Peptides against a protein of PDB entry 7BBL. Designs and how they scored, part 1

All scores and structures are predictions.

Target 1, 86 residues: chain A of PDB entry 7BBL
Amino acid sequence: IAQESLESQEQRARAALRERYLRSLLAMVGHQVSFTLHEGVRVAAHFGATDLDVANFYVSQLQTPIGVQAEALLRCSDIISYTFKP
Unless a header shows other numbers, all headers, positions and changes below count from the first letter of the chain.
Peptide ipSAE is a variant of ipSAE made for these designs: the mean of its two directions, with the distance scale d0 fixed at 1.0 Angstrom where the peptide's residues are scored. Compare it only between designs on the same protein; published cut-offs may not carry over.
A fold fails the geometry check if it doesn't show the stated peptide or something in it is severely misdrawn.

## One batch from the design tools (peptide)

Design b1_p8_1 (made by RFdiffusion4)
Fold by OpenDDE base, seed 5:
Structure b1_p8_1 (fold): chain B 86 residues (1-86), chain A 8 residues (1-8)
Amino acid sequence: as target 1 above (86 residues)
Amino acid sequence: TAVAGTKP
């Protein structure tokens, strides 16, 4: 019997995860998102947009431990996880 | 609730 290669299965899995990620970016537009950053830091902000390669998140009303920033840029590489109510 | 994460 023929079976799909492990590499092909992994490729499909990566594609599915990437699609879910991109869909989540679309879904979070205009919503307040909770971000978990390094060193146990958690912030909340309204999601605005990303750049073309999704390297940065442009957000507003960023709630930080020391106050609120009206507008801010979050590097995606600094984000461990995020959650929001769609 | 939508949840996403990135690996380090």
Scores: peptide ipSAE 0.042, ipTM 0.645, DockQ to the pose 0.053
Fold by OpenDDE base, seed 4:
Structure b1_p8_1 (fold): chain B 86 residues (1-86), chain A 8 residues (1-8)
Amino acid sequence: as target 1 above (86 residues)
Amino acid sequence: TAVAGTKP
């Protein structure tokens, strides 16, 4: 019986996580999302969209420690985690 | 509530 390689198992795990991630992006459209950034910074914003490679989050009403930005771009690489109510 | 994390 052929055993699936560790790399193949990891690949499937990554694919499953990627799918969950993409589905979460669809679910958060139009919702206020709380983002945790580096250095303990937390912001909230209404999620609009992402670019095709999901490199950036296009958001509105970004509540930052120093004020609110009507529209903003969050780099996904700067985001540690996010939470929202579907 | 949905929670998602990204790698550092």
Scores: peptide ipSAE 0.042, ipTM 0.648, DockQ to the pose 0.053
Fold by OpenDDE base, seed 2:
Structure b1_p8_1 (fold): chain B 86 residues (1-86), chain A 8 residues (1-8)
Amino acid sequence: as target 1 above (86 residues)
Amino acid sequence: TAVAGTKP
């Protein structure tokens, strides 16, 4: 039985992670999400939408260390991780 | 609870 190449296995793994990520974006719509940013900064916000290329997160009620912003744009490159309860 | 991560 011809074994799948390591490169092909890695490609399938990346595709699976990408799909899981995109599905998580759909699941978080309208929910409060906790975001971990660089330098240990953590914020919470209600998720609204993303760009078509998922470059930015459009959020509302962004809770920051200095106050609450009604509407905000978070760059995905600034986000290390996020968590939410579906 | 769902957790997702990104790397720069």
Scores: peptide ipSAE 0.043, ipTM 0.648, DockQ to the pose 0.054
Fold by OpenDDE base, seed 3:
Structure b1_p8_1 (fold): chain B 86 residues (1-86), chain A 8 residues (1-8)
Amino acid sequence: as target 1 above (86 residues)
Amino acid sequence: TAVAGTKP
Protein backbone atom coordinates (compact mmCIF):
# COMPACT_ATOMS: atom_id res chain seq x y z
CA ILE B 1 0.00 0.00 0.00
CA ALA B 2 1.53 3.27 -1.10
CA GLN B 3 1.44 5.68 1.81
CA GLU B 4 0.92 9.36 1.18
CA SER B 5 4.06 11.29 2.06
CA LEU B 6 4.14 13.49 5.15
CA GLU B 7 4.66 16.52 2.93
CA SER B 8 1.57 15.63 0.92
CA GLN B 9 -0.48 15.17 4.08
CA GLU B 10 0.65 18.57 5.33
CA GLN B 11 -0.19 20.11 1.96
CA ARG B 12 -3.73 18.73 2.13
CA ALA B 13 -4.11 20.03 5.66
CA ARG B 14 -2.98 23.52 4.60
CA ALA B 15 -5.36 23.43 1.66
CA ALA B 16 -8.26 22.49 3.92
CA LEU B 17 -7.44 25.32 6.33
CA ARG B 18 -7.18 27.77 3.43
CA GLU B 19 -10.57 26.72 2.11
CA ARG B 20 -12.11 27.14 5.56
CA TYR B 21 -10.53 30.58 5.84
CA LEU B 22 -11.87 31.71 2.47
CA ARG B 23 -15.34 30.45 3.32
CA SER B 24 -15.10 32.43 6.54
CA LEU B 25 -14.37 35.58 4.54
CA LEU B 26 -17.46 34.99 2.43
CA ALA B 27 -19.57 34.44 5.53
CA MET B 28 -18.42 37.63 7.26
CA VAL B 29 -19.41 39.98 4.41
CA GLY B 30 -21.73 42.64 5.75
CA HIS B 31 -21.39 41.48 9.35
CA GLN B 32 -19.79 43.19 12.29
CA VAL B 33 -16.50 41.53 13.10
CA SER B 34 -14.46 41.80 16.27
CA PHE B 35 -10.73 42.02 15.56
CA THR B 36 -7.89 41.41 17.96
CA LEU B 37 -4.79 43.38 17.03
CA HIS B 38 -1.33 43.58 18.54
CA GLU B 39 -0.72 44.98 22.01
CA GLY B 40 -4.14 43.81 23.17
CA VAL B 41 -6.01 46.29 20.98
CA ARG B 42 -9.52 45.19 20.08
CA VAL B 43 -11.69 46.83 17.45
CA ALA B 44 -15.01 46.09 15.78
CA ALA B 45 -16.04 46.87 12.22
CA HIS B 46 -18.38 45.88 9.44
CA PHE B 47 -16.56 43.79 6.88
CA GLY B 48 -16.72 45.03 3.30
CA ALA B 49 -14.12 43.29 1.18
CA THR B 50 -10.53 42.19 0.75
CA ASP B 51 -8.02 42.65 -2.03
CA LEU B 52 -7.05 39.77 -4.31
CA ASP B 53 -4.25 38.45 -2.12
CA VAL B 54 -6.22 39.09 1.08
CA ALA B 55 -3.51 41.41 2.32
CA ASN B 56 -6.00 44.01 3.50
CA PHE B 57 -9.51 44.15 4.93
CA TYR B 58 -11.69 47.01 3.76
CA VAL B 59 -14.11 47.78 6.57
CA SER B 60 -16.68 50.35 7.65
CA GLN B 61 -17.77 51.74 11.01
CA LEU B 62 -14.46 50.85 12.62
CA GLN B 63 -14.81 51.23 16.37
CA THR B 64 -11.44 52.12 17.85
CA PRO B 65 -10.38 53.17 21.36
CA ILE B 66 -10.38 56.81 20.25
CA GLY B 67 -13.50 56.87 18.08
CA VAL B 68 -15.30 55.53 15.04
CA GLN B 69 -13.89 55.67 11.52
CA ALA B 70 -16.49 55.56 8.78
CA GLU B 71 -14.18 53.64 6.46
CA ALA B 72 -10.81 52.07 7.09
CA LEU B 73 -8.22 49.62 5.89
CA LEU B 74 -6.97 46.89 8.20
CA ARG B 75 -3.78 45.15 7.21
CA CYS B 76 -4.21 41.41 7.64
CA SER B 77 -0.66 41.20 8.98
CA ASP B 78 -1.80 43.33 11.92
CA ILE B 79 -4.70 41.05 12.77
CA ILE B 80 -4.11 38.29 15.29
CA SER B 81 -7.65 36.93 15.31
CA TYR B 82 -11.27 37.78 14.63
CA THR B 83 -14.74 36.57 15.56
CA PHE B 84 -18.18 37.10 14.09
CA LYS B 85 -21.68 35.68 14.06
CA PRO B 86 -22.40 34.27 10.60
CA THR A 1 -19.77 32.17 15.97
CA ALA A 2 -16.84 31.83 13.59
CA VAL A 3 -13.30 32.21 14.90
CA ALA A 4 -10.11 32.72 12.92
CA GLY A 5 -6.58 33.40 14.08
CA THR A 6 -3.08 33.92 12.76
CA LYS A 7 0.40 33.80 14.20
CA PRO A 8 1.67 37.17 15.49
Scores: peptide ipSAE 0.042, ipTM 0.649, DockQ to the pose 0.051

Design b1_p8_1_s1 (made by RFdiffusion4, then SolubleMPNN; from b1_p8_1, 4 letters changed)
Fold by OpenDDE base, seed 3:
Structure b1_p8_1_s1 (fold): chain B 86 residues (1-86), chain A 8 residues (1-8)
Amino acid sequence: as target 1 above (86 residues)
Amino acid sequence: PALAGVRP
């Protein structure tokens, strides 16, 4: 039986994860999302959009420990995890 | 933790 190379299998796995991730972003639109940041900081915001390379999250009503920001940019590299209810 | 800047 011809078997896919390990590299090919890994590529398919990455592609599947990427697709699932992108679909999750679509599901986030308009919803309040809870973000876990570094140093145990947690914030909540309404998801608006991302840039084309998904490097940044454009959010509104960002609830931070020091107050609420009407509109803000969250760098994806600063986000450890997020949760939301579709 | 530097929260990224305000959306312009």
Scores: peptide ipSAE 0.080, ipTM 0.726, DockQ to the pose 0.076
Fold by OpenDDE base, seed 5:
Formats: C-alpha cells, sequence, structure tokens
Structure b1_p8_1_s1 (fold): chain B 86 residues (1-86), chain A 8 residues (1-8)
C-alpha cells in the first residue's frame, strides 16, 4: 500500500536510460551512424570508440556537407541525436 | 594520425 518515493522513481528512470544509452554505444561499434547536429546539420560516420567519460566520439569516414574526413572527433555535446542500423 | 575536430 506504500508508494515508492518520487526521488526513487526518478533514480530508477535515470539508471534505466543510462543503461540503454551505454548499450546503444556498444551496438554502434563498427556501424555507420547518422548524427543530427545543431542548426539542421546532419553527418554520417563509422563509429570507432568513445573516451572514458563519453565526452567524445572517435569516428572514421565522416561525411560532411563539404567532404569526407577520414578520422574525426565528434563532441557529444554537439550531437542532438543519432540513428543506426544494428 | 591526429583526429580532426568538427563543430556544427
Amino acid sequence: as target 1 above (86 residues)
Amino acid sequence: PALAGVRP
């Protein structure tokens, strides 16, 4: 009859979202990912790895509006969303 | 080789 506290519910929700996020990073390895950046800019790249705090994405074959970059660093703070086909 | 940074 006692309801779980709001703080506890929020903590579980954050934990679930974090786990899902980390699983998505694992699933990206070796795949081409489409990234949506600010101001409608969209790029595609092969995902390589992240740093320990997941602040940056190390990618290859980055397709930009002005050309292809063989190796590139994408800041996670610049990414609004991403999609890929596992 | 060094990686290039991209900014939107």
Scores: peptide ipSAE 0.074, ipTM 0.724, DockQ to the pose 0.068
Fold by OpenDDE base, seed 1:
Structure b1_p8_1_s1 (fold): chain B 86 residues (1-86), chain A 8 residues (1-8)
Amino acid sequence: as target 1 above (86 residues)
Amino acid sequence: PALAGVRP
């Protein structure tokens, strides 16, 4: 049996990570999520949805250091990490 | 960058 090529292994790894990411987004729907942003800023919000290319997070009840936003858009590029309780 | 924008 021929060993799977390195390129094929990497492709499968990327696919698995992408699937896990997308599944996490689905699992987040309707839940409060804690987002870690740059400079140690942390916010919490209820996850609503993403756009088609998953470039932005549409959230509600965004709790920020300076107040609460009923509806907000978080750019994925501004997010370092997130945690939530399924 | 801005932390968040208000949804339209």
Scores: peptide ipSAE 0.080, ipTM 0.725, DockQ to the pose 0.080
Fold by OpenDDE base, seed 4:
Structure b1_p8_1_s1 (fold): chain B 86 residues (1-86), chain A 8 residues (1-8)
Amino acid sequence: as target 1 above (86 residues)
Amino acid sequence: PALAGVRP
């Protein structure tokens, strides 16, 4: 039995992570999500949609330390992590 | 309605 190459293993791992990510986005729709941003900033917002190519999260009722934004864009690259209740 | 971009 030929052992799978390291590169192939990494490729499968990346694919699995990508799938989990995409499924999480679908699960987030219509839910309030807590986002952890850089510098320890945490915000909460209702998830609307993403533009996967542009790497934007379209959210509503974004609760920030300085107020609530009715509609906002979060850059995916600025998001360290997120959590939500399905 | 315009969407606002937020940055930390």
Scores: peptide ipSAE 0.071, ipTM 0.718, DockQ to the pose 0.069

Design b1_p8_1_s2 (made by RFdiffusion4, then SolubleMPNN; from b1_p8_1, 5 letters changed)
Fold by OpenDDE base, seed 2:
Structure b1_p8_1_s2 (fold): chain B 86 residues (1-86), chain A 8 residues (1-8)
Amino acid sequence: as target 1 above (86 residues)
Amino acid sequence: RRLAGVRP
């Protein structure tokens, strides 16, 4: 039984993480999502869509510490984590 | 703040 190389194992792990990530984006469509951003900022918003390269999240009803934004753009690189109820 | 408002 040829043992899979470490590099191949890492490649499969990255692919699995990417798939899980993309599935989570599909699952959150239309739901209120809680986002944790840098500097302890936490926001909640309804997830709408991402762009093709998943660089940005288009959201609505963004609840921020300074008020509600009807529509907003969250940069993926600014998001540490998110949670939602499917 | 790094949040951008999107207006249609």
Scores: peptide ipSAE 0.076, ipTM 0.731, DockQ to the pose 0.093
Fold by OpenDDE base, seed 4:
Structure b1_p8_1_s2 (fold): chain B 86 residues (1-86), chain A 8 residues (1-8)
Amino acid sequence: as target 1 above (86 residues)
Amino acid sequence: RRLAGVRP
């Protein structure tokens, strides 16, 4: 039985994680999402869309420690994690 | 890091 190489296994694992990520983006459309940012900052917003390379999240009703923004751009690189209820 | 407001 030819064993799949470790590199191939890792590649499949990365691909599966990427797919799961993309599916989560689809699932969060129109939902309020809680984002954990750096420095322990947490914000909540309604997810609208991402750009083509998923570098940014376009959100609405962004609840921040300093107020609410009707529309905002969150850089994905600034997000540590997010959670939402599908 | 700055949260950027998107103006419509």
Scores: peptide ipSAE 0.073, ipTM 0.729, DockQ to the pose 0.093
Fold by OpenDDE base, seed 3:
Structure b1_p8_1_s2 (fold): chain B 86 residues (1-86), chain A 8 residues (1-8)
Amino acid sequence: as target 1 above (86 residues)
Amino acid sequence: RRLAGVRP
C-alpha cells in the first residue's frame, strides 16, 4: 500500500479544518457570539448569516465600545477569533 | 479603529 503523499495529507487536513469551520458557523446561528477584532477590540453580537464566500458576517445587536448597532456587517478579514456557547 | 460597517 503506497504511503499517502505529504500533499495529500495536507489536503485532508485542510478539508477537515474547513468542515469544522463550516459546522461552527451552523452551530452559532441565533447565538450571541463574542468577536475579537484588531487592537484588542471585542464586540458581541447575535449571528445571523454569512455570504456565500464567507467574506462577511451579518449580525444583529452588535455591542461595541462606542454603542449598539441593531444590524451590522463584520468583515471576516477584521476578525481574529470568535467564541460562543452552543 | 477599523470597526464593523452598519448595514444600510
Scores: peptide ipSAE 0.090, ipTM 0.745, DockQ to the pose 0.069
Fold by OpenDDE base, seed 5:
Structure b1_p8_1_s2 (fold): chain B 86 residues (1-86), chain A 8 residues (1-8)
Amino acid sequence: as target 1 above (86 residues)
Amino acid sequence: RRLAGVRP
């Protein structure tokens, strides 16, 4: 049984993670999402869209510690994690 | 600390 190379296994793992990530973005559309940002900051917002390279999230009704923003841009690099109910 | 997500 030709054992799959380590490189091939890693490639499949990366592909699976990428697919899961993209599916989660699609599932977020129209839902309120809770985002965990750096330094323990948590915000909630309705997900609208992302740019093609998934560098930014375009959101609405962004609830922040300092107030609510009707529309906002969240940089994906600032997000540690997110959760939502589909 | 500017919340990095404030308005484009």
Scores: peptide ipSAE 0.090, ipTM 0.749, DockQ to the pose 0.062; fails the geometry check

Design b1_p8_1_s3 (made by RFdiffusion4, then SolubleMPNN; from b1_p8_1, 5 letters changed)
Fold by OpenDDE base, seed 4:
Structure b1_p8_1_s3 (fold): chain B 86 residues (1-86), chain A 8 residues (1-8)
Amino acid sequence: as target 1 above (86 residues)
Amino acid sequence: RRLAGVVP
């Protein structure tokens, strides 16, 4: 049995993670999402959209430590993790 | 250190 190369296994793992990630973005639409940012900062916002390269998250009702922003852009690279209820 | 940026 020719064992699949490590590189091929890693490629499949990356593809599966990417698919799960994209599906999570679709599932976030219209929901309040809790975002964990750098320095232990946590914010909550309603997910609106992302750009095609998923570089930015367009959100509404962003609850920040300094107040609520009606609309905001979160850089994906500033987000460590997020959680939401589908 | 990169600051988490929120752009309104």
Scores: peptide ipSAE 0.130, ipTM 0.774, DockQ to the pose 0.076
Fold by OpenDDE base, seed 5:
Structure b1_p8_1_s3 (fold): chain B 86 residues (1-86), chain A 8 residues (1-8)
Amino acid sequence: as target 1 above (86 residues)
Amino acid sequence: RRLAGVVP
């Protein structure tokens, strides 16, 4: 029985995670999203768009501990996790 | 404090 190589299994797992991630971005459009950032900072914002390389999230009505920003950019590298209701 | 990772 030819077993699938470890590298092939890992490649499929990465592909499945990437697909799930991209689908979550599509599902975020127009929804309020709760973001967990570093240092225990939590913010909520309406998701607008991302750039082509998914490096940044363009958001509106960003609720922060220091106030509300009408428009803002969130760096995806600074986001630990997010949750939303689809 | 500007939140690291938030650009207005």
Scores: peptide ipSAE 0.124, ipTM 0.771, DockQ to the pose 0.072; fails the geometry check
Fold by OpenDDE base, seed 3:
Structure b1_p8_1_s3 (fold): chain B 86 residues (1-86), chain A 8 residues (1-8)
Amino acid sequence: as target 1 above (86 residues)
Amino acid sequence: RRLAGVVP
């Protein structure tokens, strides 16, 4: 039985995590999402779309500490975590 | 305060 290399096992694990992540983005469409940003900032917005490389989140009704923005772009690199109800 | 990473 050819044992799968450690590198191949890690590659499969990364692929499975990536698939789960992409499925979560599809499930997020049209839902209100709570985003945790740096410095303890939390915002809520309706998820609209991402770009092809998932570098940015296009959102609507962005609730911020200083008011609501009808449309906004969130850089994914500035997001620590997010939660939503599927 | 401009939220880092938020572009309106």
Scores: peptide ipSAE 0.126, ipTM 0.772, DockQ to the pose 0.072
Fold by OpenDDE base, seed 2:
Structure b1_p8_1_s3 (fold): chain B 86 residues (1-86), chain A 8 residues (1-8)
Amino acid sequence: as target 1 above (86 residues)
Amino acid sequence: RRLAGVVP
């Protein structure tokens, strides 16, 4: 039985994580999502879309500590985690 | 203060 290389195992693991991530983006469309940002900042917004490279999240009704924004852009690199109910 | 990563 040819043992799969460690590199190939890591590639499959990265691919599976990427697929799960992309599916989560599809599942959150139209839902209110809670985002955890750096410095303990938490925001809630309705998820609208991402750009093609998934660099940004286009959101609506962004609830921030300083008020609500009707529309906003969140940089994916600034998001530590998110949660929502599908 | 602009929130980091939030563009209005």
Scores: peptide ipSAE 0.123, ipTM 0.771, DockQ to the pose 0.074

Design b1_p8_1_s4 (made by RFdiffusion4, then SolubleMPNN; from b1_p8_1, 4 letters changed)
Fold by OpenDDE base, seed 3:
Structure b1_p8_1_s4 (fold): chain B 86 residues (1-86), chain A 8 residues (1-8)
Amino acid sequence: as target 1 above (86 residues)
Amino acid sequence: RALAGVVP
């Protein structure tokens, strides 16, 4: 049995994780999501969309410590984690 | 510092 190279196995694992991530973004649409940001900041917002490279999250009703923003852009690089109920 | 931008 020709053993698949380690690099090929890693590539398949990355592809599977990427697919799962993209499916999670689809499941977030229209839901309130809790985001954990840097410095212990936590916000909640309704997920709208991402850009094509998933660099930014377009959200609505962003609840922040200083008030609510009707519409906002969250940079994905500023997000440590998120949770939502599908 | 997390920067949330307002979408205009």
Scores: peptide ipSAE 0.104, ipTM 0.750, DockQ to the pose 0.076
Fold by OpenDDE base, seed 1:
Structure b1_p8_1_s4 (fold): chain B 86 residues (1-86), chain A 8 residues (1-8)
Amino acid sequence: as target 1 above (86 residues)
Amino acid sequence: RALAGVVP
């Protein structure tokens, strides 16, 4: 049995991580999500959608230290991590 | 700096 190449193993690992990520976005829909942003900023919001390239998060009821924004855009590049309860 | 934009 030919051993799968390292490159093929890495490709499968990347594909599995991407699938897991996309599934997490689907599972997040309609839930309140806690986002950790840069500089220790944490916000909570209801996840609505992403754009086609998953560059942005469209969220509602964004809780910030200065108030609640009804609708907001979070750039994925600004997000360090997120947590939610399915 | 993280930027949250208000979506109109």
Scores: peptide ipSAE 0.104, ipTM 0.750, DockQ to the pose 0.077
Fold by OpenDDE base, seed 4:
Structure b1_p8_1_s4 (fold): chain B 86 residues (1-86), chain A 8 residues (1-8)
Amino acid sequence: as target 1 above (86 residues)
Amino acid sequence: RALAGVVP
């Protein structure tokens, strides 16, 4: 059995992570999500949609330390992690 | 600083 190259293994790992990411986005729709941003900032919002090309999350009821924003954009690059209950 | 924008 030819041993798969390291590059091929890494490519499959990246593909699997990308699939899990996309599936998580679908599972987030209509749910409240807790987002961890830079500098320890945490926000909660209802997930609406993403623009994967522009790297934006469209959210509603964004709870911030300074108030609630009815509708907002979160940049994916500003998000360190998120959690939600399916 | 994280940038949250208002959706118009």
Scores: peptide ipSAE 0.099, ipTM 0.746, DockQ to the pose 0.080
Fold by OpenDDE base, seed 5:
Structure b1_p8_1_s4 (fold): chain B 86 residues (1-86), chain A 8 residues (1-8)
Amino acid sequence: as target 1 above (86 residues)
Amino acid sequence: RALAGVVP
C-alpha cells in the first residue's frame, strides 16, 4: 500500500484551509465581526467585501477606541484573528 | 466612497 507523499498531504491541507477561509469570508457578509489587531487592539465592524486578492477588508461602522468610522479599510496583514456569529 | 484606513 503506497503511502501518500508528505508534499501531497501538505497540499491537501493547504487547499482545505484555503476553502475554509473563503467560506468564512462569505459567511461574514452583513455581520458584525470582531477583529484582533497587533498590540492587543480590538475593533468591531460590519463586513462589506474584500478585493480580488483578499488583501483588504472593506467594512462599515468600525468601532475603535477613539470613535466610530462609518466606512473603513482594514488591511488583512494587520489582522491577527477575527470572530463573528453567523 | 472615501474609506478611512486603519493601521494598528
Scores: peptide ipSAE 0.084, ipTM 0.728, DockQ to the pose 0.069

Design b1_p8_2 (made by RFdiffusion4)
Fold by OpenDDE base, seed 3:
Structure b1_p8_2 (fold): chain B 86 residues (1-86), chain A 8 residues (1-8)
Amino acid sequence: as target 1 above (86 residues)
Amino acid sequence: PTRFAGTP
């Protein structure tokens, strides 16, 4: 019986996770998101958009320990995790 | 470390 290769199975799994991730970004638009960053830093911001390669998050009303930044960029590589209410 | 950048 023909069996899908392990590599193909992994590819499908990655594709499914990628789709879910992209859907989460779409659902995030306009919502306040809590971001967990490095060194125990946590910030909250309203999500606006990402660039096409999802390298940066464009956010507004970024609440940081030193104040609120009206408009800001968060590098996706700096984000450990995020949560929001859909 | 995390760096913040304002939008231009």
Scores: peptide ipSAE 0.160, ipTM 0.765, DockQ to the pose 0.069
Fold by OpenDDE base, seed 5:
Structure b1_p8_2 (fold): chain B 86 residues (1-86), chain A 8 residues (1-8)
Amino acid sequence: as target 1 above (86 residues)
Amino acid sequence: PTRFAGTP
């Protein structure tokens, strides 16, 4: 029985996850997104755009524990998870 | 740790 190599399976899995991630970025445009950040911080913001090279999220109406920031930059590396309604 | 930065 011929089987796909483990390396090939992992490559396909990485490709699929990358595609899903990119599609999620497209889907969140114009929507309010809830972000879970480090230290238990949770914020909500309207998604504007990303800088894929620098890995930043450009957002508006950022609801933080200390108030609302009209426009803000979130580092993707600071984001543990996010959720939104498409 | 997380930091918030304003955008111009």
Scores: peptide ipSAE 0.162, ipTM 0.766, DockQ to the pose 0.069
Fold by OpenDDE base, seed 2:
Structure b1_p8_2 (fold): chain B 86 residues (1-86), chain A 8 residues (1-8)
Amino acid sequence: as target 1 above (86 residues)
Amino acid sequence: PTRFAGTP
């Protein structure tokens, strides 16, 4: 049998990462998530949903350095990383 | 820097 090309392997790797990302979005629904943002800012919020096209996270009880926002919109592009307990 | 906004 023919060996899988490097390009094909890379495509599978990207697909796997995308799947893991999407699964994480599903898993975090309703949970408090810790977000690492730019400039060392870290916030915690309950994840509600995301719009994959608009690249927004809809969250509640957003704990910011200046107070708690009951409901908020986070730009996915502003998020460096996140963690949560399933 | 990150800006926070309410849900539209």
Scores: peptide ipSAE 0.161, ipTM 0.763, DockQ to the pose 0.069
Fold by OpenDDE base, seed 1:
Structure b1_p8_2 (fold): chain B 86 residues (1-86), chain A 8 residues (1-8)
Amino acid sequence: as target 1 above (86 residues)
Amino acid sequence: PTRFAGTP
């Protein structure tokens, strides 16, 4: 019987996670998203797009602790998690 | 630390 290698299984798992992540980004376009950042900072913003390597989130109506910014960039490396209603 | 920047 055929047996897939451990490396191949892990590769498929990583690919599946990546796909789910990317699909999540597509699903959140135009929606208000709640972002959890470091040090307990939480912001909400409408998701617009990302750059090619998904290093940054282009967002609008960013609700920050000190006010609302019409347009902004969120560094993906600063984001711990996010939630939204599809 | 978290940083915000306007859209370039």
Scores: peptide ipSAE 0.160, ipTM 0.764, DockQ to the pose 0.070

Design b1_p8_2_s1 (made by RFdiffusion4, then SolubleMPNN; from b1_p8_2, 3 letters changed)
Fold by OpenDDE base, seed 2:
Structure b1_p8_2_s1 (fold): chain B 86 residues (1-86), chain A 8 residues (1-8)
Amino acid sequence: as target 1 above (86 residues)
Amino acid sequence: PRRYAGVP
């Protein structure tokens, strides 16, 4: 019986996480999403789309601590986590 | 659109 290598198992795990991530992006389109950013900053916005390399989130009605920004770009690397209701 | 840098 062939045993899958540790590296292969890790590869499958990474692939599964990536798929789940991408599916979540699809699911949040058009929804208000709560984003947790660095240094305790939390914002909410309607998710629109990402660029092709998923480096940036294009959002609207971004609720910031000092007001609402009609349209904004969030760098994915700035986001620690997000939550939304499908 | 303008990038939000995490500061107001």
Scores: peptide ipSAE 0.479, ipTM 0.859, DockQ to the pose 0.060
Fold by OpenDDE base, seed 4:
Structure b1_p8_2_s1 (fold): chain B 86 residues (1-86), chain A 8 residues (1-8)
Amino acid sequence: as target 1 above (86 residues)
Amino acid sequence: PRRYAGVP
């Protein structure tokens, strides 16, 4: 029985993760999301949208340690993880 | 919107 190469399997795995990621972005629209950033910084905000290359998150009501920003831009690369309730 | 630097 022919077996898919490990490289191909890894590629499919990455693709699956990417798809899951993109689906999560769609799912979080309009929801409050908790973001974990570097240095233990945690913020919460309502997710609005992302740019075409998903480099930035456009959010509102960003709750930061020093206050709330009505609107803000979060660089996706600054985000370690996030959680939200669909 | 203004970019959040990721720091408090």
Scores: peptide ipSAE 0.482, ipTM 0.861, DockQ to the pose 0.059
Fold by OpenDDE base, seed 5:
Structure b1_p8_2_s1 (fold): chain B 86 residues (1-86), chain A 8 residues (1-8)
Amino acid sequence: as target 1 above (86 residues)
Amino acid sequence: PRRYAGVP
Protein backbone atom coordinates (compact mmCIF):
# COMPACT_ATOMS: atom_id res chain seq x y z
CA ILE B 1 0.00 0.00 0.00
CA ALA B 2 1.37 3.38 -0.98
CA GLN B 3 2.20 5.37 2.13
CA GLU B 4 2.50 9.13 2.32
CA SER B 5 6.09 10.15 2.96
CA LEU B 6 7.14 11.32 6.40
CA GLU B 7 8.09 14.67 4.90
CA SER B 8 4.64 15.09 3.42
CA GLN B 9 2.99 14.17 6.71
CA GLU B 10 5.13 16.72 8.53
CA GLN B 11 4.29 19.38 5.95
CA ARG B 12 0.58 18.78 6.47
CA ALA B 13 1.02 18.95 10.22
CA ARG B 14 2.89 22.26 9.97
CA ALA B 15 0.26 23.65 7.64
CA ALA B 16 -2.50 22.69 10.06
CA LEU B 17 -0.71 24.30 12.99
CA ARG B 18 -0.05 27.45 10.97
CA GLU B 19 -3.70 27.72 10.02
CA ARG B 20 -4.78 27.25 13.63
CA TYR B 21 -2.31 29.89 14.75
CA LEU B 22 -3.47 32.44 12.19
CA ARG B 23 -7.10 31.80 13.06
CA SER B 24 -6.34 32.42 16.71
CA LEU B 25 -4.77 35.78 15.83
CA LEU B 26 -7.88 36.80 13.95
CA ALA B 27 -10.02 35.74 16.90
CA MET B 28 -7.91 37.84 19.27
CA VAL B 29 -8.81 41.15 17.62
CA GLY B 30 -10.46 43.47 20.10
CA HIS B 31 -10.10 41.09 23.04
CA GLN B 32 -7.99 41.19 26.15
CA VAL B 33 -5.32 38.53 25.94
CA SER B 34 -3.17 37.10 28.70
CA PHE B 35 0.40 36.53 27.59
CA THR B 36 3.02 34.37 29.23
CA LEU B 37 6.50 35.65 28.51
CA HIS B 38 9.95 34.42 29.45
CA GLU B 39 11.14 34.26 33.05
CA GLY B 40 7.60 33.82 34.32
CA VAL B 41 6.48 37.28 33.25
CA ARG B 42 2.75 37.57 32.69
CA VAL B 43 1.05 40.50 30.99
CA ALA B 44 -2.43 41.26 29.73
CA ALA B 45 -3.36 43.51 26.83
CA HIS B 46 -5.99 44.25 24.25
CA PHE B 47 -4.91 42.87 20.92
CA GLY B 48 -5.04 45.33 18.04
CA ALA B 49 -3.10 43.97 15.11
CA THR B 50 0.05 42.33 13.87
CA ASP B 51 2.47 43.13 11.10
CA LEU B 52 2.25 41.14 7.91
CA ASP B 53 5.02 38.72 8.84
CA VAL B 54 3.55 38.26 12.33
CA ALA B 55 6.75 39.36 14.00
CA ASN B 56 5.08 41.81 16.38
CA PHE B 57 1.78 42.27 18.16
CA TYR B 58 0.39 45.77 18.40
CA VAL B 59 -1.49 45.95 21.68
CA SER B 60 -3.14 48.48 23.94
CA GLN B 61 -3.69 48.76 27.69
CA LEU B 62 -0.70 46.53 28.38
CA GLN B 63 -0.79 45.54 32.03
CA THR B 64 2.74 44.85 33.20
CA PRO B 65 4.14 44.11 36.66
CA ILE B 66 5.32 47.72 36.91
CA GLY B 67 2.40 49.56 35.36
CA VAL B 68 0.08 50.02 32.41
CA GLN B 69 1.31 51.02 28.99
CA ALA B 70 -1.37 52.59 26.80
CA GLU B 71 0.16 51.27 23.59
CA ALA B 72 2.93 48.76 23.16
CA LEU B 73 4.62 46.34 20.83
CA LEU B 74 5.11 42.72 21.84
CA ARG B 75 7.63 40.64 19.93
CA CYS B 76 6.01 37.36 18.98
CA SER B 77 9.28 35.59 19.73
CA ASP B 78 9.00 36.75 23.34
CA ILE B 79 5.65 35.04 23.79
CA ILE B 80 5.59 31.50 25.16
CA SER B 81 1.82 31.20 25.24
CA TYR B 82 -1.38 33.20 25.37
CA THR B 83 -5.00 32.73 26.29
CA PHE B 84 -8.18 34.69 25.71
CA LYS B 85 -11.93 34.38 25.69
CA PRO B 86 -13.35 34.78 22.18
CA PRO A 1 4.37 52.21 19.90
CA ARG A 2 7.26 51.31 22.13
CA ARG A 3 8.40 47.73 22.43
CA TYR A 4 7.92 46.02 25.77
CA ALA A 5 11.14 44.38 26.90
CA GLY A 6 9.32 41.32 28.18
CA VAL A 7 11.20 41.17 31.46
CA PRO A 8 11.22 43.36 34.62
Scores: peptide ipSAE 0.482, ipTM 0.859, DockQ to the pose 0.058
Fold by OpenDDE base, seed 3:
Structure b1_p8_2_s1 (fold): chain B 86 residues (1-86), chain A 8 residues (1-8)
Amino acid sequence: as target 1 above (86 residues)
Amino acid sequence: PRRYAGVP
């Protein structure tokens, strides 16, 4: 039995990370999530859903430094990290 | 919903 190629190992690793990511999205539905954005900006919002290609997060009650936005769209590419309590 | 620019 031959060893997996490096590319195959990397593919499995990426697949595992992707699955974990998608599961986290399901887990955060309805919860308040803290998002870390660029320039040290941090916001909190209730996670609603994403679009089909997970390019955007649809959130509600977005708490920003200048006020609360009832509904908002966050570009996933703008998000450095997020945290929430499942 | 409106897009949040991420900049205050």
Scores: peptide ipSAE 0.481, ipTM 0.860, DockQ to the pose 0.058

